# Designs tried in a protein design run: peptides against a protein of PDB entry 3B8E. Part 89

Target 1, 230 residues: chain A of PDB entry 3B8E
Amino acid sequence: PFLIFIIANIPLPLGTVTILCIDLGTDMVPAISLAYEQAESDIMKRQPRNPKTDKLVNEQLISMAYGQIGMIQALGGFFTYFVILAENGFLPIHLLGLRVNWDDRWINDVEDSYGQQWTYEQRKIVEFTCHTPFFVTIVVVQWADLVICKTRRNSVFQQGMKNKILIFGLFEETALAAFLSYCPGMGVALRMYPLKPTWWFCAFPYSLLIFVYDEVRKLIIRRRPGGWVE

## One batch from the design tools (peptide; made by RFdiffusion4, then SolubleMPNN)

Design b2_p16_4_s2 (from b2_p16_4, 15 letters changed)
Fold by OpenDDE base, seed 5:
Structure b2_p16_4_s2 (fold): chain B 230 residues (1-230), chain A 16 residues (1-16)
Amino acid sequence: as target 1 above (230 residues)
Amino acid sequence: VDELLEKALKKIEELL
């Protein structure tokens, strides 16, 4: 989010507070739950890691976590962001370079794509209205990310959803996200304005994409062991 | 801690 914010000079898509709520709130319990996951059926057939050649964090893992899955998460968040701004009169093309004028408190006549003028206060309300749906989009995408992390090689359908702690984590992160989004006073305290319930569904295509992508990846690994995807 | 976090966040927002 911040890299695109800086490079494209667009209004801030995700606040620092919302990022902290993700990192310290919604991600912790799900991450801990993975420690309780059952071993894959084929784990004992794998050779032990060579400590001299095999890194704990390799290029493949970095590519998967940050380059692929992280990119899909970011795209989901930005999709929600652009839709909300477009519904408020700001088309994506018009947002390019707008940050400087958007963040200037003394400019009260910033025009949208339709020639409507927006005060600083109105712009900040719209910006903060984007932060909560972006946050919720990340949480919804994290459901898929957590589920795909249950296995390295086997399909999730082979592993199943037997880890009760993981299921609890999914409910906990969702409940926390709902609390942060809809609790009275969060707009003042965290700049998290309430979102329409329909915004929760905007992330579903991206969650499905992550799930399908990882299942296809795992299928390729199972069919072609020793490939570059493993 | 909450006030310190809020102050830190405000400072980060002023720097951003």
Scores: peptide ipSAE 0.000, ipTM 0.184, DockQ to the pose 0.028
Fold by OpenDDE base, seed 2:
Structure b2_p16_4_s2 (fold): chain B 230 residues (1-230), chain A 16 residues (1-16)
Amino acid sequence: as target 1 above (230 residues)
Amino acid sequence: VDELLEKALKKIEELL
């Protein structure tokens, strides 16, 4: 998100406070819950890792985490961001290079894609209106990410949802996201303005995409052990 | 589910 903000010079899609809420709030309990996941049924049939050649965190795992899944997460967030801005009169093409004028408090006549002029205060309201749904989009996508992280090779349907701590983590993450989105005063304290409940569903296609993608990946791994898809 | 995914993969491979 922040790299695209710099490169494209668009209005800030995700606030620093929302990033901290993700890293310290929503991600922590789910991540810990993975430590309590049951071993895959075939784990003892695998050869021991060679400590000299097999890195604990390999390049493939990094590529999947940051290059593939992280990109889908970012796309989900940006989709939500662009939809909200478009609904408020700012089409994606018009946002390119707009940051300089957007963030200038002395410019009160920034035009949208339809020629409507926006004051600094109005623009900041729209910007902060984007932060909450971007955050919620990440949480919804993280549901799929957490579920797919249960196994490296077995399908989630083969592994099942037996980890009660993981289930608790999903509920905790969701409850925290709801609290931050709807608790009175969060708009002032965290600059997270209240979200229409319909925006929770905006991320569902991306969550499903991650889930389907990983199940397909795992299927390929099961059929072609030692392939490039690991 | 695996059979459905396999059919879907074959269909994607045919489209590529």
Scores: peptide ipSAE 0.007, ipTM 0.378, DockQ to the pose 0.015
Fold by OpenDDE base, seed 3:
Structure b2_p16_4_s2 (fold): chain B 230 residues (1-230), chain A 16 residues (1-16)
Amino acid sequence: as target 1 above (230 residues)
Amino acid sequence: VDELLEKALKKIEELL
Protein backbone atom coordinates (compact mmCIF):
# COMPACT_ATOMS: atom_id res chain seq x y z
CA PRO B 1 0.00 0.00 0.00
CA PHE B 2 2.64 2.56 1.01
CA LEU B 3 4.74 1.87 -2.11
CA ILE B 4 1.81 2.66 -4.42
CA PHE B 5 1.12 5.78 -2.32
CA ILE B 6 4.65 6.99 -3.14
CA ILE B 7 4.93 5.78 -6.76
CA ALA B 8 1.49 6.84 -7.98
CA ASN B 9 1.27 9.88 -5.65
CA ILE B 10 -2.23 8.88 -4.53
CA PRO B 11 -3.87 9.65 -1.16
CA LEU B 12 -2.65 7.25 1.56
CA PRO B 13 -4.70 4.03 1.22
CA LEU B 14 -3.62 2.42 4.52
CA GLY B 15 -2.12 4.00 7.62
CA THR B 16 1.16 2.83 9.17
CA VAL B 17 -0.52 1.97 12.47
CA THR B 18 -3.09 -0.11 10.57
CA ILE B 19 -0.27 -1.98 8.81
CA LEU B 20 1.23 -2.80 12.22
CA CYS B 21 -2.16 -4.12 13.34
CA ILE B 22 -2.09 -6.51 10.35
CA ASP B 23 1.52 -7.63 10.75
CA LEU B 24 1.47 -8.03 14.54
CA GLY B 25 -2.23 -8.55 15.23
CA THR B 26 -4.29 -10.31 12.58
CA ASP B 27 -1.48 -12.32 10.93
CA MET B 28 0.39 -13.68 13.95
CA VAL B 29 -2.02 -16.23 15.45
CA PRO B 30 -3.13 -17.59 12.05
CA ALA B 31 0.50 -18.03 10.94
CA ILE B 32 1.44 -19.86 14.17
CA SER B 33 -1.60 -22.12 13.74
CA LEU B 34 -0.08 -23.61 10.56
CA ALA B 35 2.62 -25.25 12.71
CA TYR B 36 -0.14 -27.44 14.17
CA GLU B 37 -1.55 -28.58 10.81
CA GLN B 38 -1.58 -32.32 10.14
CA ALA B 39 0.85 -33.63 7.57
CA GLU B 40 -0.43 -34.26 4.06
CA SER B 41 -1.23 -37.89 3.19
CA ASP B 42 1.70 -38.07 0.74
CA ILE B 43 4.38 -36.53 3.01
CA MET B 44 6.20 -39.85 3.55
CA LYS B 45 6.41 -40.36 -0.24
CA ARG B 46 8.56 -37.21 -0.56
CA GLN B 47 12.31 -37.30 -0.13
CA PRO B 48 13.68 -35.51 2.94
CA ARG B 49 14.89 -31.97 2.31
CA ASN B 50 18.63 -31.74 1.76
CA PRO B 51 19.73 -29.01 4.24
CA LYS B 52 22.80 -28.19 2.11
CA THR B 53 20.95 -27.55 -1.17
CA ASP B 54 17.29 -27.00 -0.30
CA LYS B 55 16.34 -23.79 1.48
CA LEU B 56 13.23 -23.68 3.69
CA VAL B 57 12.21 -20.52 1.84
CA ASN B 58 12.92 -21.09 -1.84
CA GLU B 59 12.32 -18.83 -4.82
CA GLN B 60 9.21 -20.81 -5.79
CA LEU B 61 7.67 -20.21 -2.35
CA ILE B 62 8.55 -16.49 -2.47
CA SER B 63 7.13 -16.25 -6.01
CA MET B 64 3.89 -17.93 -4.91
CA ALA B 65 3.49 -16.02 -1.63
CA TYR B 66 4.50 -12.51 -2.68
CA GLY B 67 4.24 -12.63 -6.46
CA GLN B 68 0.88 -14.35 -6.90
CA ILE B 69 -1.15 -14.45 -3.67
CA GLY B 70 0.29 -11.22 -2.27
CA MET B 71 -0.48 -9.38 -5.52
CA ILE B 72 -4.09 -10.62 -5.53
CA GLN B 73 -4.37 -9.52 -1.89
CA ALA B 74 -3.01 -6.06 -2.73
CA LEU B 75 -5.37 -5.78 -5.70
CA GLY B 76 -8.30 -6.58 -3.40
CA GLY B 77 -7.31 -3.83 -0.98
CA PHE B 78 -6.77 -1.28 -3.73
CA PHE B 79 -10.06 -2.21 -5.38
CA THR B 80 -11.87 -1.41 -2.12
CA TYR B 81 -9.89 1.84 -1.81
CA PHE B 82 -10.74 2.95 -5.36
CA VAL B 83 -14.43 2.06 -4.94
CA ILE B 84 -14.69 4.19 -1.77
CA LEU B 85 -12.96 7.16 -3.37
CA ALA B 86 -15.07 6.81 -6.52
CA GLU B 87 -18.24 6.81 -4.38
CA ASN B 88 -16.98 10.08 -2.89
CA GLY B 89 -16.38 11.65 -6.31
CA PHE B 90 -12.71 10.75 -6.93
CA LEU B 91 -12.30 8.44 -9.93
CA PRO B 92 -9.09 6.32 -10.02
CA ILE B 93 -7.52 8.31 -12.88
CA HIS B 94 -8.03 11.57 -10.97
CA LEU B 95 -6.12 10.21 -7.94
CA LEU B 96 -2.85 9.88 -9.90
CA GLY B 97 -0.54 12.68 -8.80
CA LEU B 98 -3.17 14.14 -6.44
CA ARG B 99 -1.23 13.41 -3.19
CA VAL B 100 0.75 16.67 -3.16
CA ASN B 101 -2.39 18.80 -3.29
CA TRP B 102 -4.35 16.32 -1.15
CA ASP B 103 -1.89 16.55 1.76
CA ASP B 104 -1.49 20.34 1.55
CA ARG B 105 -3.46 21.85 4.43
CA TRP B 106 -3.47 25.28 2.76
CA ILE B 107 -5.31 24.04 -0.36
CA ASN B 108 -9.02 23.92 0.44
CA ASP B 109 -10.37 23.75 -3.12
CA VAL B 110 -9.10 20.40 -4.45
CA GLU B 111 -11.55 19.38 -7.15
CA ASP B 112 -12.94 15.88 -7.53
CA SER B 113 -13.77 14.21 -10.86
CA TYR B 114 -17.07 16.11 -10.98
CA GLY B 115 -15.70 19.59 -10.20
CA GLN B 116 -16.76 19.58 -6.54
CA GLN B 117 -14.27 21.33 -4.25
CA TRP B 118 -13.01 19.57 -1.13
CA THR B 119 -11.50 21.23 1.94
CA TYR B 120 -8.45 19.73 3.64
CA GLU B 121 -10.59 18.46 6.52
CA GLN B 122 -13.10 16.83 4.18
CA ARG B 123 -10.29 15.13 2.23
CA LYS B 124 -8.74 13.72 5.41
CA ILE B 125 -12.11 12.33 6.52
CA VAL B 126 -12.41 10.51 3.17
CA GLU B 127 -8.79 9.27 3.40
CA PHE B 128 -9.30 7.86 6.89
CA THR B 129 -12.61 6.37 5.78
CA CYS B 130 -10.59 4.26 3.31
CA HIS B 131 -8.21 2.82 5.95
CA THR B 132 -10.73 0.60 7.76
CA PRO B 133 -12.28 -1.03 4.65
CA PHE B 134 -8.80 -1.60 3.19
CA PHE B 135 -7.77 -3.31 6.44
CA VAL B 136 -10.94 -5.43 6.55
CA THR B 137 -10.41 -6.41 2.90
CA ILE B 138 -6.95 -7.72 3.80
CA VAL B 139 -8.37 -9.74 6.71
CA VAL B 140 -11.09 -11.31 4.52
CA VAL B 141 -8.49 -12.21 1.89
CA GLN B 142 -6.27 -13.65 4.65
CA TRP B 143 -9.03 -16.17 5.44
CA ALA B 144 -8.51 -17.69 2.01
CA ASP B 145 -4.73 -17.37 2.24
CA LEU B 146 -4.62 -19.20 5.58
CA VAL B 147 -6.92 -21.98 4.33
CA ILE B 148 -4.90 -22.56 1.13
CA CYS B 149 -1.65 -22.65 3.15
CA LYS B 150 -2.89 -25.78 4.98
CA THR B 151 -1.59 -27.93 2.14
CA ARG B 152 1.11 -27.78 -0.54
CA ARG B 153 -0.31 -30.39 -2.92
CA ASN B 154 -3.56 -31.86 -1.59
CA SER B 155 -6.87 -30.05 -1.92
CA VAL B 156 -8.27 -28.43 1.22
CA PHE B 157 -11.25 -30.74 0.69
CA GLN B 158 -8.91 -33.74 0.98
CA GLN B 159 -7.14 -32.36 4.06
CA GLY B 160 -10.26 -31.06 5.82
CA MET B 161 -10.58 -28.43 8.56
CA LYS B 162 -9.46 -30.50 11.56
CA ASN B 163 -6.90 -28.02 12.94
CA LYS B 164 -8.75 -26.37 15.83
CA ILE B 165 -5.96 -23.83 16.37
CA LEU B 166 -6.30 -22.67 12.75
CA ILE B 167 -10.07 -22.31 13.21
CA PHE B 168 -9.40 -20.32 16.39
CA GLY B 169 -6.95 -18.12 14.44
CA LEU B 170 -9.65 -17.33 11.84
CA PHE B 171 -12.04 -16.28 14.61
CA GLU B 172 -9.33 -14.29 16.43
CA GLU B 173 -8.29 -12.27 13.37
CA THR B 174 -11.97 -11.62 12.52
CA ALA B 175 -12.75 -10.54 16.09
CA LEU B 176 -9.70 -8.26 16.15
CA ALA B 177 -10.72 -6.76 12.80
CA ALA B 178 -14.24 -6.13 14.13
CA PHE B 179 -12.84 -4.59 17.33
CA LEU B 180 -10.50 -2.24 15.44
CA SER B 181 -13.29 -1.31 12.99
CA TYR B 182 -16.14 -0.64 15.44
CA CYS B 183 -14.73 0.06 18.91
CA PRO B 184 -15.30 3.67 20.00
CA GLY B 185 -12.14 5.78 19.88
CA MET B 186 -10.44 3.82 17.06
CA GLY B 187 -11.04 6.74 14.70
CA VAL B 188 -8.91 8.97 16.94
CA ALA B 189 -6.36 6.36 18.05
CA LEU B 190 -5.75 4.55 14.73
CA ARG B 191 -7.39 6.88 12.19
CA MET B 192 -9.73 3.99 11.41
CA TYR B 193 -13.23 5.31 11.01
CA PRO B 194 -16.16 2.88 11.34
CA LEU B 195 -17.11 1.12 8.11
CA LYS B 196 -20.48 0.14 6.75
CA PRO B 197 -21.05 -3.62 7.12
CA THR B 198 -21.34 -3.87 3.31
CA TRP B 199 -17.57 -3.30 2.99
CA TRP B 200 -16.91 -6.73 4.51
CA PHE B 201 -18.57 -8.27 1.46
CA CYS B 202 -16.48 -6.23 -1.00
CA ALA B 203 -13.49 -8.52 -0.32
CA PHE B 204 -15.37 -11.82 -0.78
CA PRO B 205 -14.81 -12.08 -4.56
CA TYR B 206 -11.04 -11.75 -4.01
CA SER B 207 -11.06 -14.31 -1.20
CA LEU B 208 -12.95 -16.70 -3.48
CA LEU B 209 -10.56 -15.94 -6.36
CA ILE B 210 -7.53 -16.84 -4.22
CA PHE B 211 -9.18 -20.04 -3.03
CA VAL B 212 -10.21 -21.15 -6.54
CA TYR B 213 -6.83 -20.18 -8.00
CA ASP B 214 -4.91 -22.23 -5.44
CA GLU B 215 -7.23 -25.25 -5.70
CA VAL B 216 -6.76 -25.22 -9.50
CA ARG B 217 -2.98 -24.87 -9.03
CA LYS B 218 -2.92 -27.83 -6.62
CA LEU B 219 -5.08 -29.86 -9.01
CA ILE B 220 -2.59 -29.22 -11.83
CA ILE B 221 0.32 -30.23 -9.53
CA ARG B 222 -1.47 -33.50 -8.65
CA ARG B 223 -2.21 -34.31 -12.30
CA ARG B 224 1.21 -33.28 -13.65
CA PRO B 225 3.88 -34.02 -11.03
CA GLY B 226 7.17 -32.29 -11.86
CA GLY B 227 5.46 -29.79 -14.16
CA TRP B 228 6.33 -26.09 -14.53
CA VAL B 229 3.65 -25.18 -11.94
CA GLU B 230 5.75 -26.65 -9.09
CA VAL A 1 6.21 -15.53 -15.59
CA ASP A 2 8.78 -16.55 -12.98
CA GLU A 3 11.33 -14.10 -14.36
CA LEU A 4 8.76 -11.32 -14.32
CA LEU A 5 7.79 -12.20 -10.76
CA GLU A 6 11.42 -12.27 -9.69
CA LYS A 7 12.00 -8.86 -11.25
CA ALA A 8 8.89 -7.52 -9.56
CA LEU A 9 9.97 -9.00 -6.21
CA LYS A 10 13.44 -7.50 -6.57
CA LYS A 11 11.88 -4.12 -7.28
CA ILE A 12 9.65 -4.46 -4.23
CA GLU A 13 12.67 -5.43 -2.11
CA GLU A 14 14.58 -2.42 -3.41
CA LEU A 15 11.66 -0.17 -2.53
CA LEU A 16 11.29 -1.63 0.96
Scores: peptide ipSAE 0.000, ipTM 0.275, DockQ to the pose 0.020
Fold by OpenDDE base, seed 4:
Structure b2_p16_4_s2 (fold): chain B 230 residues (1-230), chain A 16 residues (1-16)
Amino acid sequence: as target 1 above (230 residues)
Amino acid sequence: VDELLEKALKKIEELL
């Protein structure tokens, strides 16, 4: 999110506080829960990793985590961001290069895509209105990410949902996201304005995409061991 | 995929 904010010079899609809420709040319990996941049914049939040659974090894992899954997550968040700004009169093409004028408190006549002028205060209300839906979109996408991380090779349907701590983590992150989104005073304290309940569904296509993508990936790995997808 | 990721990262670095 922050890289695209700099590169495209768009208004800030996700605030620093919301990033901290993701990294320290919603991700911690789910990530820890994976340590309690049951081993894959075939793990004992695999050759042990060579600790001298095989890194715990290899290029393929980095590629999957940051290059593929992380990009789909970012696309989900940015989709929500662009939709909410478009609903407020700012089309995606108009946001390119707008950051400098957007963040200038002395410019009170920034035009939207329809020629409406926006004061600095009005722009910041819209920006902070984007932060909460973006945050919630990331949480909803993280449901799929957590579930796909249960296994490296087996389908989630083969592994099942037996990890009670993981299930608890999904409820905890959702409850925390709801608390941060709807608790009175969060708009002042965290600059997270309340969102319409419909925004929770905006991420569902991306969560489904992640899930389907990973299931297809795992299917390919099972059918073609040693392929470039592994 | 690694080559594509490296190319994408390099392109991002060139834009930065």
Scores: peptide ipSAE 0.000, ipTM 0.262, DockQ to the pose 0.016

Design b2_p16_4_s3 (from b2_p16_4, 15 letters changed)
Fold by OpenDDE base, seed 4:
Structure b2_p16_4_s3 (fold): chain B 230 residues (1-230), chain A 16 residues (1-16)
Amino acid sequence: as target 1 above (230 residues)
Amino acid sequence: VEELLERALERIRALE
């Protein structure tokens, strides 16, 4: 998100505080929970890896975790960001290069895509309004991410939800998101303004996309053992 | 929501 902010010179889609909340608040407990996931039924039947040639985490797994799913996650966040700004009169194309004027406190006549002028205060309200939904979108997408990461080959429906720690992590992440979004004073303290409950649903298509993507991938793996998608 | 946002911003400005 921050790289796109710099490269495209758009208004900041995700604040530093929200980034910290993701990294330290929402990602840690779920990540730890995955370490305690029960072994996949087929993994238990496989021969142990050769420690000299096989890595526990190979480049392919890294690419899947941080590349493919990460891209879907980022797209979900940016989608929410662009929707909010568009609803407030700023179309995506108009946001390109707007950062300099957007962040200038002395410019109180920044025009939107429809010629409406926005004061600095009004712009900051809209910007900070994006931070919370972006964060929540990430959390909702992470639900799917965590669930699919439980297994490498088996469907989520086959493996089931046996890890109580993972389930706890999902609830903890959700509770934290709700707390940060709706607790009084969070707007002042964390620049996370209150979120309309409807914005929680904005991420659902992306969560579904992740589920579908992973189930299709796993289906291919089951049908073609040793394939490139494994 | 808009009113809440405005009040929040006013408080932020008061702290700056």
Scores: peptide ipSAE 0.005, ipTM 0.358, DockQ to the pose 0.022
Fold by OpenDDE base, seed 5:
Parts: structure tokens; C-alpha cells; sequence
Structure b2_p16_4_s3 (fold): chain B 230 residues (1-230), chain A 16 residues (1-16)
């Protein structure tokens, strides 16, 4: 998110405090929950691999897959960001290069895509209104990410949802997201303003995309053992 | 909501 913010010079899509809440709050319990996941049913049926060559290749492929999932997650957040700004009169093309004027407290006549002038206060309201939905979008996408991480090869439908700690992690991160989004005073303390409940659904296409992507990947691995996708 | 938000922004500015 920060790289795109710097390169495109757009208004800040996600605050530093919000990022810390993701890294320390929403990701910790889910990550621990994976340590208690039951082993895949087919683990004992796998052929022995060459420990020198296959380990290195597999680590690179896993790293690449997580990188791709991270990119899809970021795209989901930015999609929500652009939709909110567009609904408030700022089209994506108009946001390019706007950050300098956007962040200047002394400029109170920044024009949107329709020629409406925005004060500094109004702009910051809209910016902080984007932070909460971006955060919620990340949490919703993390549901899919956590679920797909349960297995390396088996479908989620084959593995099932037996890990109670993982289920608890999903509820915990969702409850934290709701608390940060709707608790009184969070706008002042964390610059996270309340969002309409409809914004929770903006991430669902991307969550589904991650799920489908990983299920297809796992299907290919099952059909072609030892392929470059594993 | 806008008035509450303006008051919140004023408080944030005071903390910066």
C-alpha cells in the first residue's frame, strides 16, 4: 500500500495505526491457529523427494504463491478505497498526483472530478473514511487467506473446518474489526471513522478470487505431482 | 455525523 501511495502520489489509503492493528491484532491469533491444524490426510502417500533440490524449489514456489495472494489482498483494499473516493467525487485518474495539495492544510479549494471545492477538513474526513473500509476489506480477504492456508494440497472441502482455534481466530479478527470500526472514540483515537455495513461486502469478490485461485492451484498440484506449481 | 467528525478532526489536530 505505501509503495503505491509514494509512486502514484495519491491520498493515503491506509493509516499507519491501522496497519499496526492488522499486523499485531488481526494476524496474530490466526497465525497461531495454523500450528494446531490437523495434518493433511494424504501426507503419508507422498513420494520421497530429493532433500537438496526439491526443498529449495518448493520454498521458492510457496514464497511466490504467498506474494501473489498478498497482491490480490492489496488490490481488494485499493478497490474499496477508489470506490469510496469516487462516490465522494474523486475519480481514480484525478487522484494521481493529488497528495501534495490534499495534505496541505492551507489549501481549502482542492477540486474534485466534478469541480466541487473541498476544504482541508472535508478532505481529511473523506481520507479517514477510507481507512476503516480498507482495514475491513483486508480482514474479509484474510478470511479466505486463513482458510486456504489450512492445506498445501488437499481442497478445503476435503480437509474440513475441524480446528476450533482457527474458527476462534476468524471470529476474533472480525470482532476486532467491528470494534475498531464502530466503537465510539475510534475516529479520534485511531482516525478510523464508522463505515456503512454495505462496505463489508466490497471485499467479497476478492476473497472469492483468492479462494478460487488457491483451489485451482491445489487441483493442479493433485493432478500433476512434481510440477512447477507445487 | 459530519459535525462529530469535524470535532474529532479538531481534536486530532490539537494532538499533532
Amino acid sequence: as target 1 above (230 residues)
Amino acid sequence: VEELLERALERIRALE
Scores: peptide ipSAE 0.000, ipTM 0.370, DockQ to the pose 0.022
Fold by OpenDDE base, seed 1:
Structure b2_p16_4_s3 (fold): chain B 230 residues (1-230), chain A 16 residues (1-16)
Amino acid sequence: as target 1 above (230 residues)
Amino acid sequence: VEELLERALERIRALE
């Protein structure tokens, strides 16, 4: 998200506080949950055929899978961001290169795609209105990510939701997202303005996409053990 | 919930 912000010079889609909440709030419990997850019986019992090559291949495949999931997650966040800005009169094409003028406090006549002038305060309200949905989008996408990370080979339906720590992590992420989205004063304190409940559903297609992607990947691995996808 | 949200947004807008 931050890289696209720099490259495209668009208004900041995700604030520093929201990034910190993601990194510290949403990622720590999942990471702990994975450490306590009962290892997939097949992964822990199978000694690598060649400890050097199989470990490297597996690490590369894991990194690639997480990279792909991360890209889908980022796309989901940016989709939500662009939809919100478009609903407020800023089309995606118009946002390109707008950051300099957007962030300038002395420019109070920044035009949207429809020729409406926006004050600095109005622009910042819209920007901060994007931060909360972006965060929530990440949390909702992370639901799918956490569920799929349980196994490399087995379907989520085969392993089930036995890890209480993972369930607690999902609850914590959701509770944190709800708290940051709906607690009074969070807009001023954290630049996370209240979110319409409908925006929670904006991320669901991306969560489903990640879930389907991983299930398809796992299905391929199960059907073709030792393939390039493993 | 929507009314509460609108009130919260109005309060935030009033503080800015």
Scores: peptide ipSAE 0.000, ipTM 0.324, DockQ to the pose 0.023
Fold by OpenDDE base, seed 3:
Structure b2_p16_4_s3 (fold): chain B 230 residues (1-230), chain A 16 residues (1-16)
Amino acid sequence: as target 1 above (230 residues)
Amino acid sequence: VEELLERALERIRALE
């Protein structure tokens, strides 16, 4: 999010504090919970790893996790960001290069896509209004990401949801998201203005997309072992 | 407090 803010010179979509809350607050417990996941039911049917060639974490796994899933998460957040700004009169194309004027306290007549002038204070309200739903979108997408990471090959439906620590992690990150979104003073402390409850649902299509994508991928792997999709 | 928070945030941004 911050890289896109710099490269595209758009208004800041996600605050630094919120990023820290994601990295340290919402991601840690879920990640640790994966260490306690039960082995896949077919693990004993797999040939032993070749210790010379098979790394526990290979470049392909890293590329898949951070390249594909992470990109979808970012896209989900940015989608929410662009929707909010568009609803407030700033179309996505108009946001390109707008940051310089947006962040200038002395410019109180920044025009939106419809010619409406926005004061600095008004712009910052809209900006901070984007931070919370962007954060929540990431959390909601992380639900799907965490669930799909339970297994490498088996469907989630085959593996089941037996890991109580993982379930706890899902509740913890959700509770943190709710706290940051609705606790009084978060607007001042974290620049996260209160979230309309409807924005929680904005991320659901992306979570579903990730889930379906991974289930299809795993299905292909099961049908074609040793394929390029692994 | 707001200025201090902004400075802290700027420092954190610089580390990211």
Scores: peptide ipSAE 0.000, ipTM 0.286, DockQ to the pose 0.031

Design b2_p16_4_s4 (from b2_p16_4, 15 letters changed)
Fold by OpenDDE base, seed 5:
Structure b2_p16_4_s4 (fold): chain B 230 residues (1-230), chain A 16 residues (1-16)
Amino acid sequence: as target 1 above (230 residues)
Amino acid sequence: VEELIKRALEKIKALS
């Protein structure tokens, strides 16, 4: 998100506080929960790996897969950001290069895509209105990410959802997201303004995309052992 | 819920 902010010179899509809430609030409990995941049912059917060749190749493939998932996650957040700004009169093309004028408190006549002028205060309200749904989008996408991380080879449907600690982690991160989104004073304290409930659904296509992507990847691995997709 | 959000936003706008 920060790299795109700098390169495209767009208004800030995700604040520092929201990033901290992701890193410290929503990711820790789920990560700990994975330590308690049960072994995959096919672990005894796996052939011994060659420690010289297979280890390095496998690490590269895993890193690429996680990199791709991270890109899909970022795209989901940016999609939500662009939709909200478009609903407020700022089309995506108009946002390119707008950051300098957007962040200048002395410019009170920044025009949207329809010629409406926005004061600094109005612009900041809209910006902070984007931070909360971006954060919530990340949480919703993290549901899929956490679930797919349960297994390396088996489908989630084969492994099941038996880890109670993982389930607790999903509820905890969701409850935290709801608290930060709807608790009075969060807009002043954290610059996270209240979110319309409909925005929670904006991330669902991307969550589904991640889930489908990983299930297809795992399916290919099961059908073609030793392939480049492992 | 929408009405509560609206009231909260108005309060935030007044404090900004």
Scores: peptide ipSAE 0.000, ipTM 0.333, DockQ to the pose 0.023
Fold by OpenDDE base, seed 1:
Structure b2_p16_4_s4 (fold): chain B 230 residues (1-230), chain A 16 residues (1-16)
Amino acid sequence: as target 1 above (230 residues)
Amino acid sequence: VEELIKRALEKIKALS
């Protein structure tokens, strides 16, 4: 998000504080939960054919897969960001290069895509209104990430939701998202304004996309053991 | 509470 902010010179889609809330709040418990996940029947029983080469290849493939998932996750966040700004009159193309004027406190007549003028305060409200649903989008997408991370080869439908710690992680990140979204003062404290409950659903297509992506990946791995997708 | 959270987050931000 921050890289695109710099490159495209758009209004900040996700604040540093929000990023820290993701890294420290939403990722920690899930990461711990994965350490306690039930062993996948296939991974724990099969020794690598070549411990050196197969481990390296597997680490590269895992890194690539998570990199792809991370990109999809980021796309989900940006989609939410662009939707919110578009609903407020700022079309994506108009946001390009707008940051300089957007962040200038002395410019109170920044025009949206429809010629409406926005004061600095109004712009910051809409910017901070984007931070919360971006964060929530990340959380909702992380639900899929956590679920798919249970197994490397088996479908989620085969592994099930047996890890209570993972369930707790999902609850914790959701509760944190709700707290940050709806607790009074979060707009001032975290620059996260309350969001409409409907914004929670904005992430669902991307969460589903990640889920489908991983299920397809795992299906390919099961059908072609030792393939480049494993 | 709001101010305390803000200060805490600012400290974390400074460490990042």
Scores: peptide ipSAE 0.000, ipTM 0.271, DockQ to the pose 0.047
Fold by OpenDDE base, seed 2:
Structure b2_p16_4_s4 (fold): chain B 230 residues (1-230), chain A 16 residues (1-16)
Amino acid sequence: as target 1 above (230 residues)
Amino acid sequence: VEELIKRALEKIKALS
């Protein structure tokens, strides 16, 4: 998000506080919960890895998680951001290069895509209105990410949702997102303005995409053991 | 491509 903010010179899509909440709040408990996931039945049958040749963490898994899945997650956040701004009159193309004027408190006549002039205060309200939905979008996409990461090869349907700690992590993450989104004073304290409940569903297509993608990936792995997709 | 995406995302995270 920050790189795109710099390169495209768009209004800030995700605040620093929301980033910290993701890194320290929403990601920590889920990550810990994954450590307590039940062993996958096929993994338990595998021979011990050679510690000299076999990295404990498969580089391919890391590449998949931080590359492809991470990209889909980021796209989900930006999608939500662009939808909100478009609903407020700022089309994506119009946002390119707008940051300089957007952040200038002395410019009170920034035009949207339809010629409506926006004061600095109005612009900051809509910007901060984007922070919470972006954050929530990340959390919703993380639901799918957490669920798919619990297994290496088995389908989620085969392994099931047996880890109570993982389930607790999902609820905790969701509860934190709800708290930050709806608790009074969050707009002032964290620059996270209240979120309309409908925005929680904006990320669902991306969560589904990640889920389907991983299930297809795992299906390929099961059909072709030792393939490059593993 | 995956490695490039990974590195890009790592840079984004580092800047965040």
Scores: peptide ipSAE 0.000, ipTM 0.251, DockQ to the pose 0.024
Fold by OpenDDE base, seed 4:
Structure b2_p16_4_s4 (fold): chain B 230 residues (1-230), chain A 16 residues (1-16)
Amino acid sequence: as target 1 above (230 residues)
Amino acid sequence: VEELIKRALEKIKALS
């Protein structure tokens, strides 16, 4: 998100505080759950045919898959961001290069796509209105990621303990998202304004996309063992 | 709740 903010010079889609909340709050539990899943799967794995090469290849493929999932997550967040800004009069094309004027406190006549002028304060309200939905979108997309991680390595029957950690992770992420979105004072403290409940659903298509992508990937792996998609 | 949030946002926008 921050890279696209810099490259495209768009208004900040996700604040630094929200990024920190994602990295420290929402990403930590998935990482822990994945680490436990790896440990359990490694205990149950047959000895790799070649421990060094097969491990390196598998690590690269896992890294690529997570990179791809991360890109889809970012796309989901940006989609939500663009939808919110469009609803407030700023079409995506108009946002390109707008950051400099957007962040300038002395410019109070920034025009939207419809010629409406926005004061600095009004622009910041809209920006901060985007932060919460962007964050929530990432959390909702992370639900799909967690479910994917769960289904990656073990059969449904071996997932019992993993399921508890996964469910706990989902609950924790959701609770954190709800807390940050609806707790009084978060708008002032974190610049996260309260979210309309409808925005929770904005990420669902992307969560579904991630799920479908992973199922297709798994299907390809099953049909072509040893392929580049593993 | 959605209407309340919308009204609150509109009020904030109007005060800005």
Scores: peptide ipSAE 0.000, ipTM 0.261, DockQ to the pose 0.019

